# Peptides against a protein of PDB entry 5X9X, part 16

Target 1, 41 residues: chain A of PDB entry 5X9X
Amino acid sequence: SSVSELEQRLRDVKNTNSRFRKALMEKENELQALIRKLGPE

## One batch from the design tools (peptide; aimed at target 1 S1 L6 R9)

Design b2_p26_1_s2 (made by RFdiffusion4, then SolubleMPNN; from b2_p26_1, 11 letters changed)
Fold by OpenDDE base, seed 2:
Structure b2_p26_1_s2 (fold): chain B 41 residues (1-41), chain A 26 residues (1-26)
Amino acid sequence: as target 1 above (41 residues)
Amino acid sequence: MKELEEAEQELSRLKEEIEKQKEEAE
């Protein structure tokens, strides 16, 4: 593969990585909200 | 989790390969 093709693949993986990190943070926030709702008061 | 780990491993591999290709092209 050419350098340009590898750079394109790197950009695609970086975008995917960023999306997954965001999704994990959103899921953590959702879980914390559920813990507060279901937890003892 | 698994998909993120795989993406991070691929990032490392691709960065290394890009560096190798750039050095070979010089």
Scores: peptide ipSAE 0.043, ipTM 0.583, DockQ to the pose 0.656
OpenDDE base, seeds 1, 3, 4, 5: peptide ipSAE 0.041, 0.033, 0.033, 0.034; ipTM 0.505, 0.533, 0.532, 0.535

Design b2_p26_1_s4 (made by RFdiffusion4, then SolubleMPNN; from b2_p26_1, 12 letters changed)
Fold by OpenDDE base, seed 1:
Structure b2_p26_1_s4 (fold): chain B 41 residues (1-41), chain A 26 residues (1-26)
Amino acid sequence: as target 1 above (41 residues)
Amino acid sequence: MKELEEAEQELSRLEKEIEEERKRAE
């Protein structure tokens, strides 16, 4: 049905969103680690 | 960042479209 197709697309977008959020979190963690290494203290 | 924002915008659009379809099915 049209609704089921839209729900499938919504799931796909949510999955993509989740993957990008995870990637951003990993990059933030990496950045924080670098800040600790390169910081003045 | 841009791709994430675009995905979030598409998600919002799709959620609205689903709601409209459900409304029409009632």
Scores: peptide ipSAE 0.060, ipTM 0.630, DockQ to the pose 0.733
OpenDDE base, seeds 2, 3, 4, 5: peptide ipSAE 0.058, 0.060, 0.025, 0.025; ipTM 0.626, 0.633, 0.488, 0.491

Design b2_p26_2 (made by RFdiffusion4)
Pose (drawn by RFdiffusion4):
Structure b2_p26_2 (pose): chain A 41 residues (1-41), chain P 26 residues (1-26)
Amino acid sequence: as target 1 above (41 residues)
Amino acid sequence: EEIEEELEALEEELEEFEEELEALEE
């Protein structure tokens, strides 16, 4: 049905998107962690 | 953005491949 060339790239970009969506939410933690450091003087 | 471009390219190639499968069935 679907050619291997397509699905292999698809597995790759999916692992890429899942990883990126994880890294994105993590960078928000770093973002708020810096703002918690803006909390003091 | 790079992920979206890769996904759009994959969708286009998939559409072309489906058209080829339909032409083979005809």

Design b2_p26_2_s1 (made by RFdiffusion4, then SolubleMPNN; from b2_p26_2, 18 letters changed; failed a check: too like the target's own chain)
Amino acid sequence: SELEQRLRDLKNTNKEQEERQKEAEL

Design b2_p26_2_s2 (made by RFdiffusion4, then SolubleMPNN; from b2_p26_2, 17 letters changed; failed a check: too like the target's own chain)
Amino acid sequence: SELEQRLRDLKNTNKKQEEEQRRLAE

Design b2_p26_2_s4 (made by RFdiffusion4, then SolubleMPNN; from b2_p26_2, 19 letters changed; failed a check: too like the target's own chain)
Amino acid sequence: SELEQRLRDVKNTNEEQERRRREELE

Design b2_p26_3 (made by RFdiffusion4)
Pose (drawn by RFdiffusion4):
Structure b2_p26_3 (pose): chain A 41 residues (1-41), chain P 26 residues (1-26)
Amino acid sequence: as target 1 above (41 residues)
Amino acid sequence: IEELEEELEESEEEEEELEEEIEEEE
């Protein structure tokens, strides 16, 4: 049904999007962590 | 964060295009 060339790239980009969606939420943690450091003087 | 969002958007567009190509082939 689907050619291997397409699905192999698809598996790759899916692993890429899943990893990026994880890293994006993590960077928000770093973002708020810096703001918690803006909390003092 | 903005750079990561752009990379994510590009990769999501590529995923959508690959899925469309798979559906057309089927």

Design b2_p26_3_s1 (made by RFdiffusion4, then SolubleMPNN; from b2_p26_3, 16 letters changed; failed a check: too like the target's own chain)
Amino acid sequence: MEELQQRLRDVENTESRLLAEIEKLK

Design b2_p26_3_s2 (made by RFdiffusion4, then SolubleMPNN; from b2_p26_3, 16 letters changed; failed a check: too like the target's own chain)
Amino acid sequence: MEELKQRLRDVENTGSRLEEEIRRLR

Design b2_p26_3_s3 (made by RFdiffusion4, then SolubleMPNN; from b2_p26_3, 14 letters changed; failed a check: too like the target's own chain)
Amino acid sequence: MEELKQRLRDVENELSRLEEEIERLR

Design b2_p26_3_s4 (made by RFdiffusion4, then SolubleMPNN; from b2_p26_3, 15 letters changed; failed a check: too like the target's own chain)
Amino acid sequence: MEELKQRLRDVENTGSRLEEEIERLK

Design b2_p26_4 (made by RFdiffusion4)
Pose (drawn by RFdiffusion4):
Structure b2_p26_4 (pose): chain A 41 residues (1-41), chain P 26 residues (1-26)
Amino acid sequence: as target 1 above (41 residues)
Amino acid sequence: EIEELERENEETLEEIEELERENEEL
């Protein structure tokens, strides 16, 4: 149905997107963690 | 049958191109 060349790249970009959507939500944690450090003086 | 397989491959390509654009944005 679908050629292997396409789906291999597709598995890769999906593993890429899933990893990036994770890293993105993590960077928000780092972002708020710095703001918690802006909390003091 | 060949025309159906070509449509499936075009859809798979479009999905890959969309996910690559989303990954570049992320």

Design b2_p26_4_s1 (made by RFdiffusion4, then SolubleMPNN; from b2_p26_4, 12 letters changed; failed a check: too like the target's own chain)
Amino acid sequence: MEEERRRINEELEQELRDLEKENEEL

Design b2_p26_4_s2 (made by RFdiffusion4, then SolubleMPNN; from b2_p26_4, 13 letters changed)
Fold by OpenDDE base, seed 3:
Structure b2_p26_4_s2 (fold): chain B 41 residues (1-41), chain A 26 residues (1-26)
Amino acid sequence: as target 1 above (41 residues)
Amino acid sequence: SKEEEEKRNRELEQELEDLEKTNEEL
């Protein structure tokens, strides 16, 4: 059904959103670690 | 009812659009 298909797509986009948020956090943490290692401080 | 299903479909479509936009920005 249209509802069932939309619910499936919504699950998929929510999973993607969660992965992107996690990846962004990890990349920001790594960037900050590199700044601390390679920066002037 | 058919009207309730159509309402739910519109709500799901809007939520999908909003999350797809968010995912494009991430």
Scores: peptide ipSAE 0.390, ipTM 0.828, DockQ to the pose 0.705
OpenDDE base, seeds 1, 2, 4, 5: peptide ipSAE 0.383, 0.384, 0.386, 0.384; ipTM 0.827, 0.827, 0.828, 0.827

Design b2_p26_4_s3 (made by RFdiffusion4, then SolubleMPNN; from b2_p26_4, 15 letters changed)
Fold by OpenDDE base, seed 4:
Structure b2_p26_4_s3 (fold): chain B 41 residues (1-41), chain A 26 residues (1-26)
Amino acid sequence: as target 1 above (41 residues)
Amino acid sequence: MEREREEENERLEQELRDLEEENKRL
């Protein structure tokens, strides 16, 4: 059905969104770690 | 029944569009 197809597409897009948000969080964490290492005290 | 499925379809389509737009920005 149209609803079941949209629910499947929505699951796929939510999975992509979750991966992108995770990647951004990991990059921000790495950036903050570098700032702590290279920045002034 | 039919109207409720149409309303659910419209809500799912809107949520899908909003997440596709967010994913395009990320």
Scores: peptide ipSAE 0.427, ipTM 0.833, DockQ to the pose 0.732
OpenDDE base, seeds 1, 2, 3, 5: peptide ipSAE 0.424, 0.427, 0.426, 0.427; ipTM 0.831, 0.833, 0.832, 0.832

Design b2_p26_4_s4 (made by RFdiffusion4, then SolubleMPNN; from b2_p26_4, 14 letters changed)
Fold by OpenDDE base, seed 1:
Structure b2_p26_4_s4 (fold): chain B 41 residues (1-41), chain A 26 residues (1-26)
Amino acid sequence: as target 1 above (41 residues)
Amino acid sequence: DEEERRRRNEELEQELRRLEEENKKL
């Protein structure tokens, strides 16, 4: 049904959203670690 | 109920569109 298809698409886009958010968090953590190592302090 | 399915469909389309636009920014 149209509802079932939209629910599946919504699951897929939420999964993509979650993966992107996780990747951004990991990159932010990496960036902060580099700043602490290589920053002016 | 057909009206309930139509309302749910409209809600899902709106949520899907919102999250697709969010994903373009991530």
Scores: peptide ipSAE 0.387, ipTM 0.825, DockQ to the pose 0.732
OpenDDE base, seeds 2, 3, 4, 5: peptide ipSAE 0.386, 0.387, 0.387, 0.386; ipTM 0.825, 0.825, 0.825, 0.826

Design b2_p26_5 (made by RFdiffusion4)
Pose (drawn by RFdiffusion4):
Structure b2_p26_5 (pose): chain A 41 residues (1-41), chain P 26 residues (1-26)
Amino acid sequence: as target 1 above (41 residues)
Amino acid sequence: EEEENEETLELLEEEEEEAERLREEL
């Protein structure tokens, strides 16, 4: 149905998007963690 | 089979564009 060349790249980009969506939510944690450090003086 | 491959290519291009947008955001 679908050629292997396409689906292999597709598996890759999907592992890439899943990993990136995770890293993006983590970087928001780092972001708020710095703001918690802006909390003091 | 040709139509399925065209749809799979469009899906791959969309997923690759999404990976570039996520990379830029990070």

Design b2_p26_5_s1 (made by RFdiffusion4, then SolubleMPNN; from b2_p26_5, 18 letters changed; failed a check: too like the target's own chain)
Amino acid sequence: SSSEQERAEQRLRDLENTNSRLRKQL

Design b2_p26_5_s2 (made by RFdiffusion4, then SolubleMPNN; from b2_p26_5, 18 letters changed; failed a check: too like the target's own chain)
Amino acid sequence: SSSAQERAEQELRDVENTNSRLREQL

Design b2_p26_5_s3 (made by RFdiffusion4, then SolubleMPNN; from b2_p26_5, 18 letters changed; failed a check: too like the target's own chain)
Amino acid sequence: SSRAQEEAEQRLRDLENTNSRLRKQL

Design b2_p26_5_s4 (made by RFdiffusion4, then SolubleMPNN; from b2_p26_5, 17 letters changed; failed a check: too like the target's own chain)
Amino acid sequence: SSSANSEAEQRLRDLENTNSRLREQL

Design b2_p26_6 (made by RFdiffusion4)
Pose (drawn by RFdiffusion4):
Structure b2_p26_6 (pose): chain A 41 residues (1-41), chain P 26 residues (1-26)
Amino acid sequence: as target 1 above (41 residues)
Amino acid sequence: TEELEEELEELEEKTEELEEELEELE
């Protein structure tokens, strides 16, 4: 059906997107963690 | 990015051609 060349790149970008969606949510944690550090003086 | 988009379009066309060939064979 679908050529191997296309699906191999698709598996790659999906693993990429899943990883990037993970890293984006994590960077928000770092972001709020810095703001918690803005909490003091 | 444009090169990558062109490559993806070519791969999609190849997939469509392969599907048409498979339909003709059936």

Design b2_p26_6_s1 (made by RFdiffusion4, then SolubleMPNN; from b2_p26_6, 13 letters changed)
Fold by OpenDDE base, seed 5:
Structure b2_p26_6_s1 (fold): chain B 41 residues (1-41), chain A 26 residues (1-26)
Amino acid sequence: as target 1 above (41 residues)
Amino acid sequence: SAAEAEKLRELLEKTRELRELLEKLK
C-alpha cells in the first residue's frame, strides 16, 4: 500500500543518510590525522 | 500520514546535502 511504501522509503532514506554521515566522520578523522602529522609537533 | 510524508521530504533534502559534502571532500 501507499502507507507501507512510505514507511519503507523512510527506512531506506534513514539508512542512506546514516551511511553518508559515517563516511563524513571517517573523512574528518582522516583529515585530523593528517593535520596532526603535518603539524609543527 | 502527512507528518511522515513531510519527514520523508526533509530526510531526502538531508541526503542531498550530505552527498554534496562528500563530493567536495574527494
Scores: peptide ipSAE 0.282, ipTM 0.803, DockQ to the pose 0.037
OpenDDE base, seeds 1, 2, 3, 4: peptide ipSAE 0.281, 0.282, 0.280, 0.281; ipTM 0.802, 0.804, 0.802, 0.803

Design b2_p26_6_s2 (made by RFdiffusion4, then SolubleMPNN; from b2_p26_6, 11 letters changed)
Fold by OpenDDE base, seed 3:
Structure b2_p26_6_s2 (fold): chain B 41 residues (1-41), chain A 26 residues (1-26)
Amino acid sequence: as target 1 above (41 residues)
Amino acid sequence: AEEEQKELEELLKKTEEKRKEEEERE
């Protein structure tokens, strides 16, 4: 149904956003590691 | 080191791109 398709799309968007949030967190951690490495230099 | 600074800048850029991609989907 159109409703079930919209619900699926909403789930897909939420899953995509969750993946992006995880990627952002990982990249932020990498950035912070590099900042700590470069800071004392 | 210059290489590490370049890596930092690249990671910053990628982070901003992912942030924008996330925001566009909210």
Scores: peptide ipSAE 0.030, ipTM 0.484, DockQ to the pose 0.021
OpenDDE base, seeds 1, 2, 4, 5: peptide ipSAE 0.029, 0.029, 0.028, 0.029; ipTM 0.474, 0.481, 0.466, 0.478

Design b2_p26_6_s4 (made by RFdiffusion4, then SolubleMPNN; from b2_p26_6, 11 letters changed; failed a check: too like the target's own chain)
Amino acid sequence: AEEELRELQELLEKTKELQEELKRKE

Design b2_p26_7_s1 (made by RFdiffusion4, then SolubleMPNN; failed a check: too like the target's own chain; its pose is not in this set)
Amino acid sequence: EIEELKQRLRDVEKEGEELEKEMEEL

Design b2_p26_7_s2 (made by RFdiffusion4, then SolubleMPNN; failed a check: too like the target's own chain; its pose is not in this set)
Amino acid sequence: DIAELEQRLRDVEKELEELEAQMAKL

Design b2_p26_7_s3 (made by RFdiffusion4, then SolubleMPNN; its pose is not in this set)
Fold by OpenDDE base, seed 1:
Structure b2_p26_7_s3 (fold): chain B 41 residues (1-41), chain A 26 residues (1-26)
Amino acid sequence: as target 1 above (41 residues)
Amino acid sequence: DLEELKKRLEDVEKEGKELEEQMEKL
């Protein structure tokens, strides 16, 4: 049904967003590590 | 109800788009 399809999509998008938030944090941490390594100081 | 689900889905899809755009900047 339309309701069940929307509920499934909602769960899938929430899971994907959670993965993106984790990946974003890891990318930001990697960037900061590179800045510390390669920066002028 | 159906309209509430549509609104919730719209909100989380918008959040997803913003996260994807942030990922593209890194």
Scores: peptide ipSAE 0.470, ipTM 0.866, DockQ to the pose 0.114
OpenDDE base, seeds 2, 3, 4, 5: peptide ipSAE 0.469, 0.469, 0.470, 0.468; ipTM 0.866, 0.865, 0.866, 0.865

Design b2_p26_7_s4 (made by RFdiffusion4, then SolubleMPNN; failed a check: too like the target's own chain; its pose is not in this set)
Amino acid sequence: EIEELKQRLRDVENELKALEAQMAAL

Design b2_p26_8 (made by RFdiffusion4)
Pose (drawn by RFdiffusion4):
Structure b2_p26_8 (pose): chain A 41 residues (1-41), chain P 26 residues (1-26)
Amino acid sequence: as target 1 above (41 residues)
Amino acid sequence: ELEEAEEEEEELEEEVEEEEEEFEEE
């Protein structure tokens, strides 16, 4: 049905999106962690 | 980067679906 050339790239970009969605939520943690460091003086 | 990758994923999924439809018609 689907050609291997397409699905291989698809597996790659899905792994890419899943990883990127994870890294994006993590960067928010770093973002708030810096603001917790803006908490003091 | 994430948005571009998501657009690429959608395009690839559309092409896969088209190929599946063509295969079912055959």

Design b2_p26_8_s1 (made by RFdiffusion4, then SolubleMPNN; from b2_p26_8, 15 letters changed; failed a check: too like the target's own chain)
Amino acid sequence: KLEELEQELRDLKETIEEQRRRAEEL

Design b2_p26_8_s2 (made by RFdiffusion4, then SolubleMPNN; from b2_p26_8, 14 letters changed; failed a check: too like the target's own chain)
Amino acid sequence: KLEELEQELRDLKETIEKQREEAELE

Design b2_p26_8_s3 (made by RFdiffusion4, then SolubleMPNN; from b2_p26_8, 15 letters changed; failed a check: too like the target's own chain)
Amino acid sequence: ELEEAEQRLRDLKKTIEEQEKKAAEL

Design b2_p26_8_s4 (made by RFdiffusion4, then SolubleMPNN; from b2_p26_8, 18 letters changed; failed a check: too like the target's own chain)
Amino acid sequence: KLKEVEQRLRDLKKTIEEQKRLAELE

## One batch from the design tools (peptide; aimed at target 1 K14 R21 L24)

Design b2_p27_1_s2 (made by RFdiffusion4, then SolubleMPNN; failed a check: too like the target's own chain; its pose is not in this set)
Amino acid sequence: LLKKLEEERKTNSRFENELEEEEEKLK

Design b2_p27_1_s3 (made by RFdiffusion4, then SolubleMPNN; its pose is not in this set)
Fold by OpenDDE base, seed 4:
Structure b2_p27_1_s3 (fold): chain B 41 residues (1-41), chain A 27 residues (1-27)
Amino acid sequence: as target 1 above (41 residues)
Amino acid sequence: LLKELEEQRKTLSRFENELKEKEKELE
């Protein structure tokens, strides 16, 4: 149904958002680690 | 390398914000 489809879309958005949050954190951690070692480049 | 990582971080942040707005719309 249209309702079940919208519910699925919401779940998909939440899952994708969670993945992006994780990726963002990982990239930030990597960036900061490299800054501590090498400085800006 | 750091420049590339910074750009990737910015891109991910933009996508996170877009997804956040979509999540709010679907609630």
Scores: peptide ipSAE 0.040, ipTM 0.557, DockQ to the pose 0.475
OpenDDE base, seeds 1, 2, 3, 5: peptide ipSAE 0.034, 0.034, 0.030, 0.034; ipTM 0.521, 0.522, 0.503, 0.519

Design b2_p27_1_s4 (made by RFdiffusion4, then SolubleMPNN; its pose is not in this set)
Fold by OpenDDE base, seed 5:
Structure b2_p27_1_s4 (fold): chain B 41 residues (1-41), chain A 27 residues (1-27)
Amino acid sequence: as target 1 above (41 residues)
Amino acid sequence: LLEELEKLRETLSRFENELNKKEEELK
């Protein structure tokens, strides 16, 4: 049904969003580590 | 090292775009 499809889409988006946010955070941490490596410290 | 930084920036951009695309699928 349309309702079940929307519920499934919402679940999929929420799961994808959570995973991508985590991945972005991990990549940002990698970037920050490299920035520190290139920095004067 | 600079090349790796640039590749990571590109990866972040791609992931952000993919996230936006997935959110648009809700509509």
Scores: peptide ipSAE 0.038, ipTM 0.538, DockQ to the pose 0.451
OpenDDE base, seeds 1, 2, 3, 4: peptide ipSAE 0.037, 0.037, 0.036, 0.037; ipTM 0.528, 0.528, 0.521, 0.517

Design b2_p27_2 (made by RFdiffusion4)
Pose (drawn by RFdiffusion4):
Order: structure tokens, then C-alpha cells, then sequence
Structure b2_p27_2 (pose): chain A 41 residues (1-41), chain P 27 residues (1-27)
């Protein structure tokens, strides 16, 4: 049905998107962590 | 505050990369 060339790139970009969605939510943790460091003086 | 701006930029880059990956998945 689907050519291997397309699905291989699809598996790659899905692994890419899943990883990037993970890294994005993480960077928000680092963002709030810095603001917790803006908490003091 | 500079570190926060850096992290916001990294977030924006990741968002763009996610949008591109979504377009590629749809294609």
C-alpha cells in the first residue's frame, strides 16, 4: 500500500515530533525554574 | 531574565520544528 520510502521517513518524523513535544514541555520546566529563581530579591 | 529569554527562544524553535514535523506527517 504505502511505499517504504515514505513510511521510513514517517517513522523518523514521528519519533522526531514525539521527542520534540517532550523537549518542549521540559523547556517549560526550565522556564518556570528560572522564574522560581526570579522569586528572590 | 536573559536566561529566560534564551529558554523562550528555544521553546519557539521547538514549536516551529513541531509544526514542520506535523506538516511532514500530514504529507
Amino acid sequence: as target 1 above (41 residues)
Amino acid sequence: EEEIEDVEEEIEDLEEEIEDSEEEIED

Design b2_p27_2_s1 (made by RFdiffusion4, then SolubleMPNN; from b2_p27_2, 14 letters changed)
Fold by OpenDDE base, seed 5:
Structure b2_p27_2_s1 (fold): chain B 41 residues (1-41), chain A 27 residues (1-27)
Amino acid sequence: as target 1 above (41 residues)
Amino acid sequence: MEEIEEVKRTMSRLENEIKKAEEEIAK
């Protein structure tokens, strides 16, 4: 049904969003590590 | 920093899509 399809898409988008939150955290950590290594940009 | 900004933009888009989907399901 259209409702079940929307629910599936919602689950997929939420899962993708969670992965992007993790990626953002990792990239921010990488940036901070570089800042500590090289100093102010 | 641009890579981080790209991730932030994508997250913002996905959050908007989540909101719209939840609104449609609630109708």
Scores: peptide ipSAE 0.134, ipTM 0.690, DockQ to the pose 0.183
OpenDDE base, seeds 1, 2, 3, 4: peptide ipSAE 0.132, 0.128, 0.132, 0.129; ipTM 0.694, 0.692, 0.689, 0.690

Design b2_p27_2_s2 (made by RFdiffusion4, then SolubleMPNN; from b2_p27_2, 12 letters changed)
Fold by OpenDDE base, seed 2:
Structure b2_p27_2_s2 (fold): chain B 41 residues (1-41), chain A 27 residues (1-27)
Amino acid sequence: as target 1 above (41 residues)
Amino acid sequence: MEEIERVKEEMSRLENEIEEAEKQIEE
């Protein structure tokens, strides 16, 4: 049904959001590690 | 510095993806 499809789309978007938030956190950690290693270089 | 800028660019892309996802949720 259209309702089921909308619910599925919402779940998919939330899953996408969650995955990208996790990736963003990992990139923040990578950034901090690079700052420590490279500094202003 | 170049490596840092690459990571910042990747983070910016991820933030844009999150923004788009959140926009879809609120719509």
Scores: peptide ipSAE 0.227, ipTM 0.763, DockQ to the pose 0.813
OpenDDE base, seeds 1, 3, 4, 5: peptide ipSAE 0.229, 0.237, 0.230, 0.233; ipTM 0.764, 0.768, 0.764, 0.765; seeds 1, 3, 4, 5 fail the geometry check

Design b2_p27_2_s3 (made by RFdiffusion4, then SolubleMPNN; from b2_p27_2, 15 letters changed)
Fold by OpenDDE base, seed 3:
Structure b2_p27_2_s3 (fold): chain B 41 residues (1-41), chain A 27 residues (1-27)
Amino acid sequence: as target 1 above (41 residues)
Amino acid sequence: MEEIERIKKEMSRLENEIKKAEAEIAA
């Protein structure tokens, strides 16, 4: 049904969002690690 | 530093994908 399809789409988009948020967090950590390596200290 | 810019570019791409997903969730 249209309702079940919308619910499925919502779940899929939330999963996509979670995956990209995780990837973003990993890149944020990577960036900070690199900045620390190249920093004045 | 080129690597910093590459990481920042990738972060921007990810942020845009998140924005797109959250816009669909909110619609």
Scores: peptide ipSAE 0.537, ipTM 0.888, DockQ to the pose 0.768
OpenDDE base, seeds 1, 2, 4, 5: peptide ipSAE 0.536, 0.536, 0.537, 0.535; ipTM 0.887, 0.887, 0.887, 0.887

Design b2_p27_2_s4 (made by RFdiffusion4, then SolubleMPNN; from b2_p27_2, 15 letters changed)
Fold by OpenDDE base, seed 4:
Structure b2_p27_2_s4 (fold): chain B 41 residues (1-41), chain A 27 residues (1-27)
Amino acid sequence: as target 1 above (41 residues)
Amino acid sequence: MEKIEEIEKTKSRLENEIKKAEEEIKK
């Protein structure tokens, strides 16, 4: 049903959002680590 | 300059991940 499809879409978006938020945080941390290494040099 | 290039690569990767996330939201 359209309701079931919307519920599935919502779950998929939430899962994707969570995964990408984690990936972005990891990349931001990596970037900040590189900045810290560049600073003292 | 070597570490600047590494930062630029990381920046590019971050931007690509953002783009992927935006594309998934748009679907």
Scores: peptide ipSAE 0.032, ipTM 0.490, DockQ to the pose 0.277
OpenDDE base, seeds 1, 2, 3, 5: peptide ipSAE 0.027, 0.027, 0.027, 0.026; ipTM 0.489, 0.499, 0.490, 0.489

Design b2_p27_3 (made by RFdiffusion4)
Pose (drawn by RFdiffusion4):
Structure b2_p27_3 (pose): chain A 41 residues (1-41), chain P 27 residues (1-27)
Amino acid sequence: as target 1 above (41 residues)
Amino acid sequence: EMEELEEEIEEIEEEMEELEEAIEDNE
């Protein structure tokens, strides 16, 4: 049905998107962590 | 120190925008 060339790149980009969606939510943690460091003087 | 923290925040925000754009291109 689907050619291997397409699905291999698809598996790659899905692993890419899943990893990027994970890293994005993590960078928000770093973002708020810095603001918790803006909390003091 | 406050200014350094604000710069680090800006850098993180840019990295988040790049990740969002990469995800949209992949879709």

Design b2_p27_3_s1 (made by RFdiffusion4, then SolubleMPNN; from b2_p27_3, 13 letters changed)
Fold by OpenDDE base, seed 2:
Structure b2_p27_3_s1 (fold): chain B 41 residues (1-41), chain A 27 residues (1-27)
Amino acid sequence: as target 1 above (41 residues)
Amino acid sequence: ERKELLERIERLRKEMQALEKKIEENE
């Protein structure tokens, strides 16, 4: 039904955003590690 | 190599920006 389809779409978007947020966090962690590795030079 | 680190940092910044944009577009 239209309602079930909308619910599915919403779930898909939320799941996708969850994956994106996780990837973003991992990149933030890597970025900070690289900045520290770069040092004061 | 310092140059490689800087290049990777720049790539990460761009990738992060792209992810942030995608998240915002889906919200």
Scores: peptide ipSAE 0.644, ipTM 0.908, DockQ to the pose 0.788
OpenDDE base, seeds 1, 3, 4, 5: peptide ipSAE 0.644, 0.643, 0.642, 0.643; ipTM 0.909, 0.908, 0.908, 0.908

Design b2_p27_3_s2 (made by RFdiffusion4, then SolubleMPNN; from b2_p27_3, 16 letters changed)
Fold by OpenDDE base, seed 5:
Structure b2_p27_3_s2 (fold): chain B 41 residues (1-41), chain A 27 residues (1-27)
Amino acid sequence: as target 1 above (41 residues)
Amino acid sequence: MKQELLEKIKRLEKEMQALEKKIQELE
């Protein structure tokens, strides 16, 4: 049904956003690690 | 209801686009 299709789309978007938040956090962690290794400190 | 689902999807799709841009800025 149209409602079930919208509910599926909502689940898909939530799952995608969760993956993107995880990817962003990993990239930020990698950046911070590089700053600690290559920075002037 | 259908309208509430559409609004939630639209909001989350905008968040998704913003997250994609942030990821690309760190690549």
Scores: peptide ipSAE 0.210, ipTM 0.765, DockQ to the pose 0.048
OpenDDE base, seeds 1, 2, 3, 4: peptide ipSAE 0.206, 0.060, 0.087, 0.075; ipTM 0.764, 0.617, 0.690, 0.671; seed 4 fails the geometry check

Design b2_p27_3_s4 (made by RFdiffusion4, then SolubleMPNN; from b2_p27_3, 14 letters changed)
Fold by OpenDDE base, seed 2:
Structure b2_p27_3_s4 (fold): chain B 41 residues (1-41), chain A 27 residues (1-27)
Amino acid sequence: as target 1 above (41 residues)
Amino acid sequence: EREKLLKEIERLRKEMQALREEIEKLE
């Protein structure tokens, strides 16, 4: 139904957003690790 | 190698920017 389709779309958006936010956090952590590894030079 | 680290950092910066833009579209 239209309602069930909209509910599914909302779930998909929320799931995608959550995955992207998690990926972003992981990349931020990796970036900071690389910056520290780079050192003051 | 320092150059490799700099390249990897740049890669990550680009990927992070892309993710931020996609997140903004979903908000």
Scores: peptide ipSAE 0.537, ipTM 0.874, DockQ to the pose 0.771
OpenDDE base, seeds 1, 3, 4, 5: peptide ipSAE 0.532, 0.533, 0.536, 0.536; ipTM 0.873, 0.873, 0.873, 0.874

Design b2_p27_4 (made by RFdiffusion4)
Pose (drawn by RFdiffusion4):
Order: structure tokens, then sequence, then C-alpha cells
Structure b2_p27_4 (pose): chain A 41 residues (1-41), chain P 27 residues (1-27)
């Protein structure tokens, strides 16, 4: 049905998007962690 | 220094979001 060339790239970009969606949520943690460091003086 | 780091993180997040949109368009 679907050519291997397409699906191989698709598996790649899905692994890419899943990883990027993970890293994006993590960078928010780093973001708030810095603001917790803006908490003092 | 902390505000600069925050801006860097925000840029990095924006780049990730753009890359995710491009990947979705490609799929």
Amino acid sequence: as target 1 above (41 residues)
Amino acid sequence: EIEDKIEEIEDEKEELEDRIEENEDEM
C-alpha cells in the first residue's frame, strides 16, 4: 500500500515529533526553574 | 543573566514548535 521510502521517513519524523514534544515540555521546566531563581532578590 | 537564559529557552521552544509543524505538514 504505502511505499517503504515514505513510511521510513514517517517513522523518523514521528520519533522526531515525539522527542521534540517531550523536549518542549522539559524546556518549560527549565523556564519556570529560572523564574524560581528570579524569586529571590 | 537569568532573563537572557529565559529568552534563549523561549527561542529554542519556538524552533521546536516550527520543526514539529513542518514535520506534520510533511506527514

